Peptides against a protein of PDB entry 6A30. Designs and how they scored, part 63

Target 1, 150 residues: chain A of PDB entry 6A30
Amino acid sequence: AQDADNVLQPIMDLLDSNLTLFAKICEKTVLKRVLKELWKLVMNTMERTIVLPPLTDQTMIGTLLRKHGKGLEKGRVKLPSHSDGTQMIFNAAKELGQLSKLKDHMVREEAKSLTPKQCAVVELALDTIKQYFHAGGVGLKKTFLEKSPD

## One batch from the design tools (peptide; made by RFdiffusion4, then SolubleMPNN)

Design b2_p18_3_s2 (from b2_p18_3, 11 letters changed)
Fold by OpenDDE base, seed 1:
Structure b2_p18_3_s2 (fold): chain B 150 residues (1-150), chain A 18 residues (1-18)
Amino acid sequence: as target 1 above (150 residues)
Amino acid sequence: MEELRKQIEEAVLESAKV
């Protein structure tokens, strides 16, 4: 509970400030549209930031460097003669194609699965956010919040 | 809307530090 409250506090402070303003200035129909867009935005941002944090360029570079660092045997780079340039470009393009698949595999492995504790905190957080957007029945419908694909 | 989006992104980033 306390961990979920601490995680939510920055989001809730922002939402409370803005939604209080919108509730004062917007008609009920406009307010419901704003609430739906804010709901989508919050859910998408939480998914991207907490569940699927962007791979920082540094972690990709670090893992790429660590995999390539074992293969640097002292092999004297013979500069290949000019005629083999097309084959080198083809091999480089093939390696880049394999890197794209490796990126997909690395994105899957580096998708740090939330620990069971983190999952429980996120579930509590989601319930609190749903209650907030419901706002005692003046906000979004519970059925919308529960069945939202977001 | 863009400013509000940025604020939400920032608030979510702050929440992730906890």
Scores: peptide ipSAE 0.025, ipTM 0.613, DockQ to the pose 0.834
Fold by OpenDDE base, seed 4:
Structure b2_p18_3_s2 (fold): chain B 150 residues (1-150), chain A 18 residues (1-18)
Amino acid sequence: as target 1 above (150 residues)
Amino acid sequence: MEELRKQIEEAVLESAKV
């Protein structure tokens, strides 16, 4: 518990300062959009910085993006017919699953895998952040926070 | 928005040092 609070404190102080300001100046509809973008940003940054090795080697992302950048010729993506919606979701889920395997391969070489203690701290931290963004029901919906792919 | 992104990235980096 205390370790998770110490890890979250810098993020929470920043969020409290900004969200207090946004709550005063924004309408409810604008505030909800800001909260969704902040949620995505926090989750993506936590994943990359805490769970993934710090991308300090700008060289590896540059090399991966450079290898795949040569092949995108103007393939006219035929919009698949309405039956393909489920298959596109399945293929997107499969590509996300392959991204998870690529994550496992990238994590294997240089990322010191989070210790079981660090994993437990991150899990507790995520629950605290979810509760914060829910804000007793005036913020984001629990169903959005629990089912977010972020 | 870009400044806020940078501040969140910095706060997450500080949190990862604990």
Scores: peptide ipSAE 0.024, ipTM 0.601, DockQ to the pose 0.866
Fold by OpenDDE base, seed 5:
Structure b2_p18_3_s2 (fold): chain B 150 residues (1-150), chain A 18 residues (1-18)
Amino acid sequence: as target 1 above (150 residues)
Amino acid sequence: MEELRKQIEEAVLESAKV
């Protein structure tokens, strides 16, 4: 409970401030649209930040590539003849395909396996957020919050 | 909208530091 509250506090402070303002200035139908977009944004951001490895570790891929890239001496890559270019594109596409699998594997391995404790905190946090967006029935419908693919 | 997105992203990032 306390851990979930601490995790939620920054988000809730932001949401409280903005949703209070939107509730004052928006008509009910507009407010519901805003709430749906905010819901998607919060869910997608939580997924990316908590569940998905930060795709922004261009620095770790860059650091891993930079650690392995120190060995590529300035070999004057002779422009491969027209026939070798296609094979290089196929090999590069195959390597990019393997990089996509490596990305899927890295996304799978760097998916910080939330500890059971962290999972429980996230579940409590999600329930709190759902209740917040429901807002005692003036906000989003429970059926939307429960069936959202987000 | 973009500013609000940034604020939410920042708030989620701060929440993930706990």
Scores: peptide ipSAE 0.030, ipTM 0.622, DockQ to the pose 0.829
Fold by OpenDDE base, seed 3:
Structure b2_p18_3_s2 (fold): chain B 150 residues (1-150), chain A 18 residues (1-18)
Amino acid sequence: as target 1 above (150 residues)
Amino acid sequence: MEELRKQIEEAVLESAKV
């Protein structure tokens, strides 16, 4: 319970401040549209930030792969002697092995299945957010909150 | 709307640091 409240507090403070303002200034039809868009935004942001580890690492890997791929321009490297070729292959194999371990670590971090405790915290958080957006029947319909593909 | 989006993104990022 306390862990879920701590996670929700920054989001709830922001939503309470803004939705109270929107409820005063918006017509009912406009307010319902704003609430639907805010619901989608909150759900998508929570999924990306809490459930999906930051894909920032895939953009970094893509940028690292792109930076390493651009370095293979025009250097007519003279074939060094037989010893240097074996060391380059060994270093490349070691780098590929480290990339495989990094991929396994990233897949393990992406596949950080929320611990049963984290799942329970997220479930409680989602129920609290659904209740907030329902607002005793003035807000979004329960059927929308339960069946939203977001 | 864009400013509100940024504020929500920031609040969610702050919530994930706890």
Scores: peptide ipSAE 0.028, ipTM 0.619, DockQ to the pose 0.787

Design b2_p18_3_s3 (from b2_p18_3, 11 letters changed)
Fold by OpenDDE base, seed 1:
Structure b2_p18_3_s3 (fold): chain B 150 residues (1-150), chain A 18 residues (1-18)
Amino acid sequence: as target 1 above (150 residues)
Amino acid sequence: WEELKKKIEEAVKESAKV
């Protein structure tokens, strides 16, 4: 539990902040699409975080999230005008796009086989994230979440 | 959305208990 929470908390904080913003500005259909892209991003980020040695990861995720999060916190939550909402979505999509490109440049560090403990933490983390994205049936469908490559 | 937000908040609270 605690180890999974330590891995998930930065991701959950990012998701909560972004989803709360997107929900205010987006229609239901757009939100579902955003949730699908965020799910892919989270899965890709977790895959990388799990493959990276535990000690360097808190600092890298923390530094990546802190570099991106410092840009969001300095923005006074002015109710984005309709134009500001579009620009925020564009900026968020651009940031998500940069995170996807970071995948191609992260050298295949030797996929060290996860220890059984690391596997258990990952499984717990995945179940928590699946529950978050499913959100009692109002979010993503379970079948979509389960078809994601483990 | 309010229902989604509520369910997300519930899921986060449940995850903190595990």
Scores: peptide ipSAE 0.031, ipTM 0.569, DockQ to the pose 0.063
Fold by OpenDDE base, seed 4:
Structure b2_p18_3_s3 (fold): chain B 150 residues (1-150), chain A 18 residues (1-18)
Amino acid sequence: as target 1 above (150 residues)
Amino acid sequence: WEELKKKIEEAVKESAKV
């Protein structure tokens, strides 16, 4: 539990802040698209964290998310006009789209055998994130979440 | 959105219990 929470908390904080903004400014269809891109980003970030360093380095997830989230946090202070909100969404979607392409550069280096503890943390983290994005049916469809490469 | 936020908060709380 605690290890999973430590991994998830930076992700959840970023997602909460970003989704709160997007839910206020986006129509339902746009919000669904944003959620899909965020899902891809989260999954890719987790995959990198699992493949490249031991999951114990919370700093890397936090740094990756912070590097990508910093573009959005700067918008927190001024309620952008409706036009500014649309542009922010477009920019955020573009950035997330570019991050999804970074998957192609993930050379499967030799999958360092995760310890059983690391596997359990990853499984718990994935389940929590799936529940988060599904959000009782108001979020992403389960079928979409299941097609994401675990 | 409020429903989504509530469900997210519930999911986070459930994860903290495991």
Scores: peptide ipSAE 0.026, ipTM 0.568, DockQ to the pose 0.060; fails the geometry check
Fold by OpenDDE base, seed 5:
Structure b2_p18_3_s3 (fold): chain B 150 residues (1-150), chain A 18 residues (1-18)
Amino acid sequence: as target 1 above (150 residues)
Amino acid sequence: WEELKKKIEEAVKESAKV
């Protein structure tokens, strides 16, 4: 539990912050699309975190999340005018796009076989993230979450 | 969205209990 929480907490904090922003500025249809892309990004990041050695990945994910989180902090919470909201969406989308590109630069280290402990942590982490994105049925559809390659 | 946020927060709290 604690190891999973340590890995997930930075991701969840980032997701909560971003989703809160997107919910304020996006139409429901756009928000659902953003959620789907975020889900894919999280799943892909987790898959890499599982395959890559745990120590370098926590720092990389933390650094990635911190680099992207810092971009959000400089936005003085002025009441986003509709124009400001569009620019914030564009910036957030650009940041998410950069996260995706950084994925391509992460050297595929040899897939070490997961220990049973690591597998249990990953399963717990995946279940937690699925619950987060499903959000009691008001978020992403469970069927969509289950179709993602686990 | 407020309902979604509440449910997400609940899910996070439940995950922290495991």
Scores: peptide ipSAE 0.027, ipTM 0.565, DockQ to the pose 0.064
Fold by OpenDDE base, seed 3:
Structure b2_p18_3_s3 (fold): chain B 150 residues (1-150), chain A 18 residues (1-18)
Amino acid sequence: as target 1 above (150 residues)
Amino acid sequence: WEELKKKIEEAVKESAKV
């Protein structure tokens, strides 16, 4: 529990902040696309956090998330005109697209066999995040979450 | 969206209790 909470809390804080912002700015169709991209980002971040030693990863996650989040915070929430919100989403999607290229670089690092303890933490974290993104049926579909590369 | 926010907030609160 405590180890999973230490990994999940920074991710949940970021997700809550970003989802709150996106919900104010995005139409329902755009929000679903953002949720799908955030799901991919979270899954990739978890894979990195669990495969890499836990101490260096909070800083890397914090720096990756802060690097992606700093692009979002510096905009004084002037109600972005419909055009400005679309441009911010496009830029965020472009940055997420660059993170997909980073997946190809990390898959090359030898899949160190997770210890049984690490596997249990991963499973618990994945179930919690799946529940979060499903959000009682108003978020992403369970079938989509289950088909995502674990 | 408000319903989604509420359910997400509830899920986070439940995860913090375990």
Scores: peptide ipSAE 0.022, ipTM 0.557, DockQ to the pose 0.060

Design b2_p18_3_s4 (from b2_p18_3, 11 letters changed)
Fold by OpenDDE base, seed 2:
Structure b2_p18_3_s4 (fold): chain B 150 residues (1-150), chain A 18 residues (1-18)
Amino acid sequence: as target 1 above (150 residues)
Amino acid sequence: WEELKKKIEEAVLESAKV
């Protein structure tokens, strides 16, 4: 439980911050697209976080997520004018793109078999994240979440 | 959107309780 919470909390904080911004700015179709990209990012981040030794990476991921999240804090969510909304979407897309690039740098470590404890943490984390992204049926389709390579 | 936001917030709150 505690290990799962430690992995999930930074991810959830990032997701909450980003989704709150996107929920205010984006149309429903755009939000669904953003959710799909966030889902891919989260799944990839989780896969890495759990494969990498727990102690150093929580701090790194927390720092990386926080470093990307700090750009969002100064955005006083004034209802962006059409120009400001486009710029915010662009900035958010740029941040997501940077997180995706961070993805490519971390893949190189050998796929070590997860310990049974790590597997249990992954499963709990995945279920929680699936529920989050499904959002009671108004988010991503359950079938999409299940077909994504776990 | 408000409904989605609410459901996301609920899901986060539920996840924090488990």
Scores: peptide ipSAE 0.030, ipTM 0.541, DockQ to the pose 0.066
Fold by OpenDDE base, seed 5:
Structure b2_p18_3_s4 (fold): chain B 150 residues (1-150), chain A 18 residues (1-18)
Amino acid sequence: as target 1 above (150 residues)
Amino acid sequence: WEELKKKIEEAVLESAKV
């Protein structure tokens, strides 16, 4: 539980902040696309966080998430005009794109075999994230979530 | 769509409570 929470919390905080914004601004079709890309990003990040040594990755993920989170804070929450919303989406999409590119720069350390404890943490984390993205059946389709390489 | 927004918000709030 605690180890899962430590891995998930930074990801969830990022998702919460971004998805709340996207849910307010995005059209349904755009939001679904964003959710799919976020799902892929989260799954890839989790795989790396679990496979890579915990110390460097938490710091890198936390630093990435913090750097991207700070970019959002400077936007004075004026009621987003439609134009402001589009710019915020573009900025958020650009930030997500940068996160994806950083994935390519993270040195693949050798995948250590997951201990049974790590496997249990991963399973719990995956279930929580699947539930989040499924959003009570109105989010991403369960079939899509299950087809992603776990 | 409004229901999706609500459910995402609920899921976010639930994730913050864990």
Scores: peptide ipSAE 0.030, ipTM 0.524, DockQ to the pose 0.066
Fold by OpenDDE base, seed 1:
Structure b2_p18_3_s4 (fold): chain B 150 residues (1-150), chain A 18 residues (1-18)
Amino acid sequence: as target 1 above (150 residues)
Amino acid sequence: WEELKKKIEEAVLESAKV
């Protein structure tokens, strides 16, 4: 539980901050598309975070979140005007795109086989994230979440 | 849509309690 929480907490903090905003601004169809892209991003981030040694990742995720989080804290929660909402989505998409590019530049460190403990932490983390994205049946379809490569 | 918003808010609140 605690090890899974340590891996999930940075991701959940990012998701909570962005999805709450997107849920307020976006139409249903747009939000579903955003949820699908965020799901892919979360899965890709988890895959890396678990493959990378725990000590270096808190610093990298913390540095990435700190670089991005400093931009969000100075924003007074002005309800963005319709134009500001579009710009925020564009900025979030740009940030997501940069996270995707980080995928291409992270050298395939040898896929160290996850230890059984790491596998159990991943499974617990995945179940929690699947529950979050399913949102009691109104979010992403359970079948979509289960067909994503574990 | 309103139910989705509510469930996302509930999931966020639950994730903060764990």
Scores: peptide ipSAE 0.033, ipTM 0.530, DockQ to the pose 0.064
Fold by OpenDDE base, seed 3:
Structure b2_p18_3_s4 (fold): chain B 150 residues (1-150), chain A 18 residues (1-18)
Amino acid sequence: as target 1 above (150 residues)
Amino acid sequence: WEELKKKIEEAVLESAKV
């Protein structure tokens, strides 16, 4: 429980901040696309954090998320004009698309069997994140979350 | 969206209790 909470808390804080912003600027169709990309990002980040534990996990997650979230300055969100918001989302989606290429580099390290402890943490974390993204049925569909290739 | 936010917040609070 505590190990899973330590991994999930930084991810959840980031997700809450990002989702709040995206909901203000995105139409329903765009928001659904953003949620799907965030799901992939969270799965990949969690896999890295659990499979590749550097002692600086929180800093790496924060740095990975800051590196990809650099367009999300905490600055006074001047409501970007509808066009500027779309461009920011497009840039964020493009950066997330480049993360998919980073998957190919991680596949080489996936060959290490997780310890039973790591497997239990992954399972607990996955269930929690699935519940979060499903959001009582108003978020992503359970069938999508279960069939995710991640 | 407000309903989604509420459900996400509830899920976060429930996960923190475990």
Scores: peptide ipSAE 0.024, ipTM 0.541, DockQ to the pose 0.060

Design b2_p18_4_s1 (from b2_p18_4, 7 letters changed)
Fold by OpenDDE base, seed 2:
Structure b2_p18_4_s1 (fold): chain B 150 residues (1-150), chain A 18 residues (1-18)
Amino acid sequence: as target 1 above (150 residues)
Amino acid sequence: SSSQERIKKLTEELKKAL
């Protein structure tokens, strides 16, 4: 549904940028580990976003993701030396870690049960993200994605 | 969908790296 795509666009924009960078600079085993950590982070963020009253405004997840993304514009893509690659991973991990801090400012209002429509959108969004991280079989294993606490 | 196109793009990028 268009609603699920709209919810996923900001997350996918962040993931596409970071995963494209990591795919270029990381060895295969490191990249797999990064994918696992990103998966956990995305699942935790989604769980929190679902349990928190749906901030109906697509703008808030997008704005929260966008406020942290503005720092990376000016860097001319020099091929990162090993030191620069580590710093980029650290900076990306720091930016992703700030997504976890966003939790502390969201007042735990009572878990309003999602409407059936909202549940369907969330399920579709989760399935799409699972497909994204599976990446046609070259990404994370289905068994790993399915065992993740939803 | 736009999401499916992004999945395909990521798949191709990861295939090059993995």
Scores: peptide ipSAE 0.324, ipTM 0.841, DockQ to the pose 0.698
Fold by OpenDDE base, seed 3:
Structure b2_p18_4_s1 (fold): chain B 150 residues (1-150), chain A 18 residues (1-18)
Amino acid sequence: as target 1 above (150 residues)
Amino acid sequence: SSSQERIKKLTEELKKAL
C-alpha cells in the first residue's frame, strides 16, 4: 500500500546509503554481521517508537548499543579501514538515530491506541522491511528475521 | 512499488559484494 511505502521511504533512504557503503568496504563476514546488527537496531527502534513514549535518539542508541554491541567483539575481523567493527556499528547507529522521526510517519500514538488501519499499515511495513533485509536471499535468513531481536 | 524497486536494487548491490 502507498501508506506503507510512505512510512518506509525515510528508513530505506538511510539504509540504502549506509548499506551501499558497507557493501563496498566490508568483507563478507563483516557485512553479514553489520546486517544483523542493523536489523536488530531497526526493529528495536520501530518497537520503541510504536510502543514506548518518545525517546531521545542518543538515549535509544546508547541503550541499544550497550545491549547488543557486546556480540560484535568476538570476531576480530580486520576491517579494511583501521576502524573496528564496533565503531562502524556505532556510526551506523548514530545515523539511524534519525529513525526517531519514524513516529511521525507511522504512528502519533502508542501501539495500544492504534486504529485498525494503522495496525495494517505497520504490519505491511514490517513485512516489507523483512523483505528488504532478506534481499532476495543474499541478505539475512528468513529464520533470523522471524525471531525477535531482543 | 517504490519499496519493491529499492529491495531489488539492494539485492543486486549485495549480490556483487557477497
Scores: peptide ipSAE 0.425, ipTM 0.891, DockQ to the pose 0.706
Fold by OpenDDE base, seed 1:
Structure b2_p18_4_s1 (fold): chain B 150 residues (1-150), chain A 18 residues (1-18)
Amino acid sequence: as target 1 above (150 residues)
Amino acid sequence: SSSQERIKKLTEELKKAL
């Protein structure tokens, strides 16, 4: 449990900050679309992190997320006008799109088989993230979360 | 767990927005 929490903390920090902002700015239908796109992104990132050799250093996921997250902290939380909210979503989508492109250039290093312990941690982490996106039933549907992104 | 507390917090924030 603690190992899964440690793996998830950097992702959850990013998600909490962004989702809290989007929840305040976005209309309900837009927010649901954003949740779906974020879910796909998280699943793709986790899939790659699993296929990547066990990043022994928690520092690298944290550093990758922190290098991309540092760009967002400098924005003084001016309540963006409706126009600023759209631009923030566009910028966030652009940053997420760049993460997706970085995805394509990550050479499949040799699939080191996860140890049984690592598999258990990943399974627990995935379950926790599914619960997070389900958000007590107000977020994404369980059926959507249980479908592996094809 | 810390994660469960964060899930609860997010749930409450989303309930306000949705």
Scores: peptide ipSAE 0.308, ipTM 0.832, DockQ to the pose 0.709
Fold by OpenDDE base, seed 5:
Structure b2_p18_4_s1 (fold): chain B 150 residues (1-150), chain A 18 residues (1-18)
Amino acid sequence: as target 1 above (150 residues)
Amino acid sequence: SSSQERIKKLTEELKKAL
């Protein structure tokens, strides 16, 4: 559990910041779409972390998420004016859409062999992320999350 | 855990928006 929390901390920091912003500025259908794209991004990032030789798993995850989230302006949530919010959503949706297309063109590489301990940590992390995106039933549906590649 | 508390927090934020 503690190891999973340590691995997830950078991801959760990024997700909390962005999702809190999107929750404030997006209508329901847009927010659901954003959640789906973020889910895909997180899953892809975790897949790469398993496949690629990491310097450190935590640093790699944080770096990959930050690289793909670069169009999400770092940390200074100016509450955009309603017009600025719409533009930010559009830009974020465009970037996330491009990432989704990239995923469709990515050849699935075989994950490196993990120790049983590492595998257990990854599984706990995945379960926690699924719970996070489900958000007590107000987020993404379990059926959607379970059909996504882990 | 810290993660569980964050899930709870997100749940409350999303309930306001969804």
Scores: peptide ipSAE 0.313, ipTM 0.831, DockQ to the pose 0.744

Design b2_p18_4_s2 (from b2_p18_4, 9 letters changed)
Fold by OpenDDE base, seed 4:
Structure b2_p18_4_s2 (fold): chain B 150 residues (1-150), chain A 18 residues (1-18)
Amino acid sequence: as target 1 above (150 residues)
Amino acid sequence: SASQKRIEELTKKLKEAL
């Protein structure tokens, strides 16, 4: 449980910081697009964390999420007028769209075999995140979420 | 857990926005 919390906290920080803003300013269709890109980012970050270093360093998921999320946080400054909000959404969507290319840059380092405990933690974290993005059926479709490797 | 409560709150906020 505590190990899952350690994985989830940095992800939740990313989601809270970004989606709280986007949820306020985006229409539903745009918000769903943002959710799809955030889902990809989260999955890629988790995959990298599993592949690159042992799950031991909480700071690494946080650093990876912050490094890639800093592109999104730069938009946090001024709530501009209605016209500027659309441009900010467009820019944020463009930046998120560039994260789809991040999959191609994941050097398949030899996946360090996770311990059974680490696997269980990752599975729990993934299920929790899937539930979040599904949002009781109003968010992303289960079929979309299941395209990400468990 | 603290994380479970937090994710539930975040999920609620997301549901309200969708």
Scores: peptide ipSAE 0.405, ipTM 0.884, DockQ to the pose 0.652
Fold by OpenDDE base, seed 3:
Structure b2_p18_4_s2 (fold): chain B 150 residues (1-150), chain A 18 residues (1-18)
Amino acid sequence: as target 1 above (150 residues)
Amino acid sequence: SASQKRIEELTKKLKEAL
């Protein structure tokens, strides 16, 4: 339980900070696109975290997410005027679009064999995150979430 | 768990926005 919490907390912080703002400023169609890119980012971050360092390294997950998710400082959310909101969406979409290209440069280090305990923790974390992104059927499609972002 | 409760709250917020 505690090990799963250690993996989930940094991810939840990212989702809370970014999606709360995007949900307020984006139309549903744009929000769906943002959700897809965030899903890919989360999956790629988890994969790297599993392959390179121990799963319990919250600092590394936070650093990886911050490196790629630089979009929204927890600063003074001045709700940008409609014009500023559009520019922020374009910039965020551009940044998220560049993350998809980073996939081709990810040296697939051969996934280190996880211990049975680590596998169980990752599986629990993935199921929890899939439920979030599915959002009771109004979010991403189950078929999309079941496909590897690879 | 604290994490499970938090993800449920976040999921609720997302559902309300969609």
Scores: peptide ipSAE 0.418, ipTM 0.890, DockQ to the pose 0.627
Fold by OpenDDE base, seed 5:
Structure b2_p18_4_s2 (fold): chain B 150 residues (1-150), chain A 18 residues (1-18)
Amino acid sequence: as target 1 above (150 residues)
Amino acid sequence: SASQKRIEELTKKLKEAL
């Protein structure tokens, strides 16, 4: 349980920060595109956390999320009044386009074997995150969430 | 857990936005 919390906390911080913003400024179809890109980011981050370090460390997860999330923060324009909503969406769309390109630059590392305990922690974390993105059926489709992000 | 409670709250916020 505690190990799963250590994995989930940095991810939840990313999701809370980004989705709170995008939920306010985006209509549903745009928000779903944002969700898809965030899903890919989370999955890639988790994959790297499994592959690269000998141990799943919260600090490493946080560093990976921050490294990839820095592109999203550059789009954090101060919300001016309602008239600038279009410009904010345009900026957000531009940043999302850069996130898609970031995937192409991700070097695939050789996967390390996990212990049964580590596997259980990762599975629990993945299930929790999938539930979030599915959002009781109004979010991303199960079939999308179960596909490889690669 | 604290994380489970937090994810539920985040999920609620997301559902309200969709």
Scores: peptide ipSAE 0.418, ipTM 0.889, DockQ to the pose 0.641
Fold by OpenDDE base, seed 1:
Structure b2_p18_4_s2 (fold): chain B 150 residues (1-150), chain A 18 residues (1-18)
Amino acid sequence: as target 1 above (150 residues)
Amino acid sequence: SASQKRIEELTKKLKEAL
């Protein structure tokens, strides 16, 4: 449905921009660590998007992801020399780590109950994203993805 | 859907990197 596309597109943009870069410069074990942090970020962003705006408003998901993603874009990806790549990973991991910590300080606004339609859209989006992070079994484990990071 | 095709392409890229 168009509603699921509206949720998925900003998330895919975030994943494409970050993982395309990290996939090129990271060895497999580092890339898996990056995937775990990105998974947490995506889950936190989705949780916030569910609590605050009607899922129909593309502008809010895009704005939330842009506000969180703008911290990553300021690095004009010059193909970093090997030394610069490590620093970029460290900075990106630091920024992702700070964003994950921000969850603990966000006052749970009154969770607006999702309509059945909104719930179905979120479930579809979540399943699609889980499949991405699982990557046919070479990515994150299903048991890790099925556990709430909460 | 357009999003499904896109995520499949992204998934392929990720699988190639792992």
Scores: peptide ipSAE 0.430, ipTM 0.894, DockQ to the pose 0.625

